Peptides against a protein of PDB entry 8YR4. Designs and how they scored, part 185

Target 1, 309 residues: chain A of PDB entry 8YR4
Amino acid sequence: PRGSPALQLVVLICLGLMGLERALNVLVPIFYRNIVNLLTEKAPWNSLAWTVTSYVFLKFLQGGGTGSTGFVSNLRTFLWIRVQQFTSRRVELLIFSHLHELSLRWHLGRRTGEVLRIADRGTSSVTGLLSYLVFNVIPTLADIIIGIIYFSMFFNAWFGLIVFLCMSLYLTLTIVVTEWRTKFRRAMNTQENATRARAVDSLLNFETVKYYNAESYEVERYREAIIKYQGLEWKSSASLVLLNQTQNLVIGLGLLAGSLLCAYFVTEQKLQVGDYVLFGTYIIQLYMPLNWFGTYYRMIQTNFIDMEN

## One batch from the design tools (peptide; made by RFdiffusion4, then SolubleMPNN)

Design b2_p25_1_s1 (from b2_p25_1, 20 letters changed)
Fold by OpenDDE base, seed 2:
Structure b2_p25_1_s1 (fold): chain B 309 residues (1-309), chain A 25 residues (1-25)
Amino acid sequence: as target 1 above (309 residues)
Amino acid sequence: SLEEEIEKIKEEIQKQVEELVKKLK
């Protein structure tokens, strides 16, 4: 980004965070292997607890499944919002300015009907996403219930309780924070519509704008509208990062509590090393569909808000 | 809704921008 040294620094930090994310992708499996080895060797509890805690901390930084919800990824996404907004605004202004430099023939030749047909493809995408969510939500809830029952029957009741509390808190916070975000999304969409309506009106009145040589004035008005939109977009996007980080924290705490308890029971020979591996794997497997659910629920709420206006 | 038409115009503007950026490369 030419012109803002602050944004250049943010880009450099984001690149550094991407490098850190790659390092975490290697370190997390290594620490996991080390836990399995220490459990197999019946290592002292203090060494085991330190390694488990370090693993969970690294896993919190990386994220549960795809890495998209890790602390480092969330921080990168948060910092990148301003860079994306700067780039988007610059491109939108360049296109808008260029459209005002084009001939009247270009504006008259573009049928409004092609714009409407692109407008039908997004509605079909929304409906497809709604159906996909319903088909993923119900199985995910079933998998959680099956998981709670499994851990309650085959493990100590404490494991079932940890999974229950973790998943219940995850779902509750996902709903509550998503409902809280809805107001920011509605405000963003309303301002987006107003910003575009202004651009469309300016382009439909192209002849009048050309007659008065007002292209620079219309570009500046559009710039002001984009800045106002981007202020609301930032709140929406930042609230999304907050949701993802809250979800990551809940899963991290559940993974920490359950992994420490499982490791302790393995040291007391109440559980096998395989049970530790099973618990950790199962919690991560439950998290992956839930993370997708959270993404799709966000998308559905976005689309539902977009349908209400 | 007007919002869906508007969001889809954005996707097309964004696609045209991506095509323009590809032509500028």
Scores: peptide ipSAE 0.000, ipTM 0.279, DockQ to the pose 0.010; fails the geometry check
Fold by OpenDDE base, seed 3:
Structure b2_p25_1_s1 (fold): chain B 309 residues (1-309), chain A 25 residues (1-25)
Amino acid sequence: as target 1 above (309 residues)
Amino acid sequence: SLEEEIEKIKEEIQKQVEELVKKLK
């Protein structure tokens, strides 16, 4: 943000916190490995208790699990509110100034409420996109690259290859299936808007409908529109389930291949039992941001579709 | 204006339809 040194400092702190999250994503599995190895070796309680306490503290900072955000991520999100508000206001003012520069004929052809709705959708979409790219896409790609490097250096090139192939296939299928799914979502949104518009028009004209005793006809027409909408909603929802299952299968196959290979190397005494647990934990940890990636990519596409309409 | 009242009624109806759709989900 040009012109506010305080907001520039907040951006730098947020970038530093993002770097810390990347470090935690490597350290948490390592500490969990160390706990498993210490338990296997029947190490003294003092060493074990210190390592467990350190792990729990790092895990609190990282967060993770089903729907849990870490302290570092929450702190980053909190600090970013002011930067997002500044960016939002700047985009809103740019859109508003541009709207005032448009021809009188353009303004006379559109209702003021429609113009304001386009401006609000535009502002929300741009700010949402920027926040998503900076805080979800870039960190996830960084975590994948760090994971490939880590497994290639500290395990074997085969582990790095499995992670690379698994994540590349996952990302490719996510994009391809999401682009395919966008057709169903566009059709659903168009039918939703048409169904809503018919309901609003019928209810605004209720006196005319009542005068002609057309209530049953309008209800049946609305029912047909709902059935058509639900058919499109089902296709959209079913396509989402198909995406999630495809993603789960790819991760499952990667986890299976890597876990079997790790188990083999543990039997050969080339790796420790903790290294098996590290691999499994790290792959599952990479999956969580990627699952959110699919959700936000869908949200972005929706916002773009909603701007085109 | 009559148009502003119609627009408010439109927003209220739109809100009620959204609540009905949320209750049906």
Scores: peptide ipSAE 0.000, ipTM 0.252, DockQ to the pose 0.009
Fold by OpenDDE base, seed 5:
Structure b2_p25_1_s1 (fold): chain B 309 residues (1-309), chain A 25 residues (1-25)
Amino acid sequence: as target 1 above (309 residues)
Amino acid sequence: SLEEEIEKIKEEIQKQVEELVKKLK
């Protein structure tokens, strides 16, 4: 971004964080291997507990394997909001300024059918995504129930309880935080519509704006409206990062508690090394589809809010 | 990854919605 050294620094930090994600993708499997080796060698509890805690911390930074839900990815996404807003605002102002140079006849001759076709494609893509999420959410809820039953029967009641509490807390916080963020989204959409209405009104009154040579004044008014919109957009986007980070924290705590308990039972010869691998793999497998539940619930609420307007 | 495809679909929807908002503006 030319003209803001602060935003250039943020871009460099985001590129650095992307490099860190690649390093984590190598380190996490190495630490996991080291845990399995230490368990096999019957290493002392202090060395094992330190390696398990370090692994869970690295996994918290990485997220569910795709990196999209990890702390590092959430931090990158959070920092990138201002860079995206700067770029969007610059493009919108350039387009708006260029539209004020174009004749009113070009605006009246605008192919309404092309706008409708893009709207229909957007709606079709959202509907397809919703259908895909429904087909993944139901199996995931079944896998959670099966997992709770399996861990309660074949491991220990404590493992079933950890999975139950972790998943229940994850779902509850996902709903509560999503309902909370809906207020920010409604406020954002209302301000977007108001900003759009102002732009349309300025463009419909193009002849008057041109007569008074007020093009620069209308561009500045539009800039102020965009800044106000972007203040609400930032709250909406930041609330999404908070949701993802809250989800990552809950899974991280569940993984920590369960992995330490499993490692302890392996040291006491109550469980095998394979059982540690099973628990860690199963929790990570449950995490990936649960992120889809949060997306699904968000998209349903989005569609309901967008239908109310 | 499915998340990258959803993020791409969200980016494409957001880009189409931004293009729609840019075309409706």
Scores: peptide ipSAE 0.013, ipTM 0.357, DockQ to the pose 0.012; fails the geometry check
Fold by OpenDDE base, seed 1:
Structure b2_p25_1_s1 (fold): chain B 309 residues (1-309), chain A 25 residues (1-25)
Amino acid sequence: as target 1 above (309 residues)
Amino acid sequence: SLEEEIEKIKEEIQKQVEELVKKLK
């Protein structure tokens, strides 16, 4: 973005955060190895607790196995919203200006291919929704129930309780924050439709706009409508980052509590080092599908709200 | 409609921007 030094700084910060994500991808496995070694050597509890806490902190920064919902990734996504909005606005204004230079006959000739595309999006959305419910939601709920039963029977009732509380809190917060986000999404879509309608009306009346030399005025009105839209889009996108970060915090707290408790039981020789590895791996495996749930529920809400309007 | 063509152009540009962002990753 050549015109704003602030946006250039944001791009540099985002590139720095991407470098930090790569460093975390190396550090997290190293700290995990160090925990396994300290457990094997029967190291003092204080050293073990500090290493576990440091690992969970690094894992919170990295996020899940893909890093897509880590604190660093969320911070990058949040900062990138303004860069994306600047680029989108510039492109939309260039398209709109170019469309005013083109003849109406060129636009009318493409109309039939467009109606087909809206119909295909609606059908693809419903099919995607059903596939997601069947292939991701139901299996994930089953895996959570199996996990609670497994940890309650083979470890201790305390582990089953931690998993139950973490997953219940995760699901509850996901639903509540997603319902709260629906308000911002509806407001965004309403303003998008209004911005689109204005662009279409201006382009359909292009002869009148050319007759009055009002092209600059219509471009400025479209720019103002885009700025209003981008204000609502920012709220929608920021609310998404907040959802992802809330989910990351809940899983991070569950991982911290469970990992410390597991490490303590290994030091008391009630559990083996392999049980610590099992717990950490299983919690991360439960987190990955749940994170996809938040992503897909977003796509569902988008498509349903787009059909209601 | 002219709306749907603007939307096609927006999506094609969004796809190109997403591909450019993927190439920058």
Scores: peptide ipSAE 0.000, ipTM 0.329, DockQ to the pose 0.012; fails the geometry check

Design b2_p25_1_s2 (from b2_p25_1, 21 letters changed)
Fold by OpenDDE base, seed 4:
Structure b2_p25_1_s2 (fold): chain B 309 residues (1-309), chain A 25 residues (1-25)
Amino acid sequence: as target 1 above (309 residues)
Amino acid sequence: SLQEQIKKLLEEIEKEVKELIEKLK
């Protein structure tokens, strides 16, 4: 931030903590591997106890991976509050200044409270999106790249290829299916607004409806609108289940292929039992943040759709 | 439209905030 060296230092510390999280995502599986190998080899208690203690300490720092309640993640989140507040305030002031530069005719044609609500939603959406991109998307992509490099160097190129194909397929299908779902969500929102408008119009014309004894007709029209809405809601919800199931299948296939390959190499004594555990642990750590990706990509699309309406 | 202006404003804000994040790096 221009003008605050203290906030610049906080950003640098947060970036350093993000780098530490990436290192922990590699180190935690390695130490867990080492524990399994030491247990298999019946190593001396002193070596085992040191490795277990080190693993537990690293696991405390990590908290279970990206987006977990680990010490490093919590410290980063805590330090980032001031940076987020500075950014939010700057965006709010820019929007407010821009609103004051708009013509009087523009303001007279609009409810000031609605404009402010749109501005506040816009600021929150942009700041949330940027925070998500910086703290979840970029780190997840970095972890995937680090994973591919690590498995390609220390295992076999086949493991790196499985991770690459699985993650690429997962991301591609997530985008494609989410874009397909957006059509159902837009149709649902349009029908929800139409159903709400019918209810409001019927209630505003209550006296006229009573005079003509048209209550049964208005109830039937409202029922038809609800049934039409529920048909679109079902398509939206079913498409979400299909997305989740597709993601789960890709994950399952990647885990199956990699686990079978690991088990095969362990059987051939090319890898140790700990290496099987490492692969499984690391893959699960990669999938945890990817599940959030689908949720936030939907949130982004929702915010854009809600701005298009 | 208002939506297009808001979208353009949000794109501009997103750009400025990205530039701010890059300048913060």
Scores: peptide ipSAE 0.007, ipTM 0.364, DockQ to the pose 0.011
Fold by OpenDDE base, seed 5:
Structure b2_p25_1_s2 (fold): chain B 309 residues (1-309), chain A 25 residues (1-25)
Amino acid sequence: as target 1 above (309 residues)
Amino acid sequence: SLQEQIKKLLEEIEKEVKELIEKLK
């Protein structure tokens, strides 16, 4: 981004974090393989526990395998908010300025509100996102229940309890933080609608604006409205990063507790190496769909608000 | 036509957005 050295530095930091995510994508499978080998060789508990703890820490940094919700990706997403806002504001101002340069005959023949709405809609497949959420959320909830039952019956009752507590805490925190975020979302939506209304009113009064050569004034007023909107959008986006990081912490603690307990029982010959692999794989599989839910829910909400005007 | 003017506007916006993306890379 030209004109802000601070934003250029943030972009460079984000690129560095993306490089770190690539390194984690290689390291995490290597450490996981090493755990399986150490379990197969019946290695000493101290070496095994250190390798498991190191793996879980790397997995916390990476997230659920997609890299979208690890600590590193959350930090990247948080830092990128200001860069995205700068880009969005620049695009919106270019579109708005260009609309004021169009012929009077173009404006008189059109509902200016429909033109703005089409420009905003061009990227959003709302219906596809809703279907994806429903078809991923419902099966994931079923898989959680099945997982709790399975681990309670076929593993030690302690595994079922860990999964139950982890998933119950995950769901409860997801609901509570989502309800808290709804306040920021409503405030953002109200300001977005007010910003759109100002753009529509300015474009409907195109003749008056052109008569007074007030195009630069209207663009500056629109810029001020966008800055006010972006202040609320930042709170909404930052609250989503907080949600994702809270979710990552809960899953990380559950994975740590369960993986150490599995490794201990394999060392005591009460479980097989395959049981450790099963537990770790199953917890990660439960986490991945739940993580996408937060991202898609945000995209759907943005798109539904765009349809109510 | 109204469709040609919309198409031209969209092409100009797409060009400016591409130039902005290239300046951001």
Scores: peptide ipSAE 0.006, ipTM 0.342, DockQ to the pose 0.009
Fold by OpenDDE base, seed 3:
Structure b2_p25_1_s2 (fold): chain B 309 residues (1-309), chain A 25 residues (1-25)
Amino acid sequence: as target 1 above (309 residues)
Amino acid sequence: SLQEQIKKLLEEIEKEVKELIEKLK
């Protein structure tokens, strides 16, 4: 923000904290590996206690990884509130200015309350999307790249390849299945709005319905509309379960392949027992933010569809 | 449609905000 050096400093601190989170995402599994190796070697209590204390401290700073509430992520979120408020206000003023530049004919054709509701939804959607891209999507992609590099350099090129193939397949399937699912969600939302409109129209015309003794007919039409809605809702929900299972299968296959390969290298004394634990911990840690990514990509698509209606 | 205009405005705002983030680097 060119006008406030204080907000620029806060952004730089937030970027520094994001870098620290990336470092913690690598260090936490390494320290956990070291604990497992020290336990396996029956190392002296003093060395073990120091490593465990250091691990717990790093884990407190990290939390559960990307998308979890660790100390560093909470501090970043707290500092970012002022930047988000500045951005939100700027977006709101831009939307408001643009609405005032629109033709009188456009304003006369619309209810002011609808325009304000759309502007508010637009502002909230943009600021939410931006915050998500900056704090979840970009960091997750960075963690994947760092993971591929780390496993390729310190384990074997085969581990880097497994992580690359697993994450690439996961992301591709997440996008493709979510785009496919968007059709079912659009149909569901359209039918929900139509069902709600029919209920409102029937209730507004209650006197006419009562005059014609048509209550049973209106109830049956509403029942048919609900059944049609529930059929579309089921397709939307079933498609979500299919997405989650597909994601789980991809991660499971990647974890299986990498864990078997790691176990083999431990048997060949090329890797330590702790390296097996590191691989499993790191893959599970990458899965958490990716699961949130699928959920929020769905939320973005919903908000865009809900804005299209 | 208003939706297309809002979508376009959202895309423009997303672009401006990406540019703002790049200018904050």
Scores: peptide ipSAE 0.007, ipTM 0.363, DockQ to the pose 0.012; fails the geometry check
Fold by OpenDDE base, seed 2:
Structure b2_p25_1_s2 (fold): chain B 309 residues (1-309), chain A 25 residues (1-25)
Amino acid sequence: as target 1 above (309 residues)
Amino acid sequence: SLQEQIKKLLEEIEKEVKELIEKLK
């Protein structure tokens, strides 16, 4: 981004965070292997507990396996919002300014509605993602219930309780934070529609704008509308990062509690090493569809914004 | 995979946006 040293620094930080995310993708499996080895060797509880805690901390930084909802990826996404907004605004203003520089013959020959329809085609593909999300939510809820029953029957009742509390808290916070976010999304959509309408009105009145040499004035009005939109977009996007981070924290706490308890029972020979692997894998498997849900809900929010027009 | 579908969709959107920018030239 030319002209803002602050945004250049943010880009550099985001690139550094992307490098850290790649390092975490290698370190997390290594620490997981080390836990399995320490459990197999019947290592002292102190070394095992430290390795498990370190693993869970690294997993919290990485996220649920997709890398989309980890602390590092959330921080990167949060910082990148301003860079995306700067780039979007720059492109939109360049396109809008260029449209006002085009000949009257170009504007008379092309229906402004065709340009809008190409933008709307990108948005219609997201309705397909919404259906896929609904088809993944119901199975994920079933898998959670099956998981609670499984861990309650085949493990100690404490494991079933940890999974129940973790998933109940996860779902409750997801609903509550999503409802809280809906107001920011609606405000953003309303302002997007108003910004779009202003651009359309300016382009439909192209002859009048040319007659008065008002191109620079219309571009500045459009810029002000974009800035107002981007203020609301930032709130929407930041609230999503908060949702993802809250979800990551809940799963991290559940994974920590359950993994420590499982490791302890393996050291006491009440559970096998395979049971530890099963518990960790199952919790991550339950979390992955829910993390995808958060990412899709992001994409759906970005595109439902475009469809309420 | 769902990630591949998102990636493919983003590539299609990027292609349509590029074609739009080319039509605006």
Scores: peptide ipSAE 0.009, ipTM 0.281, DockQ to the pose 0.010; fails the geometry check

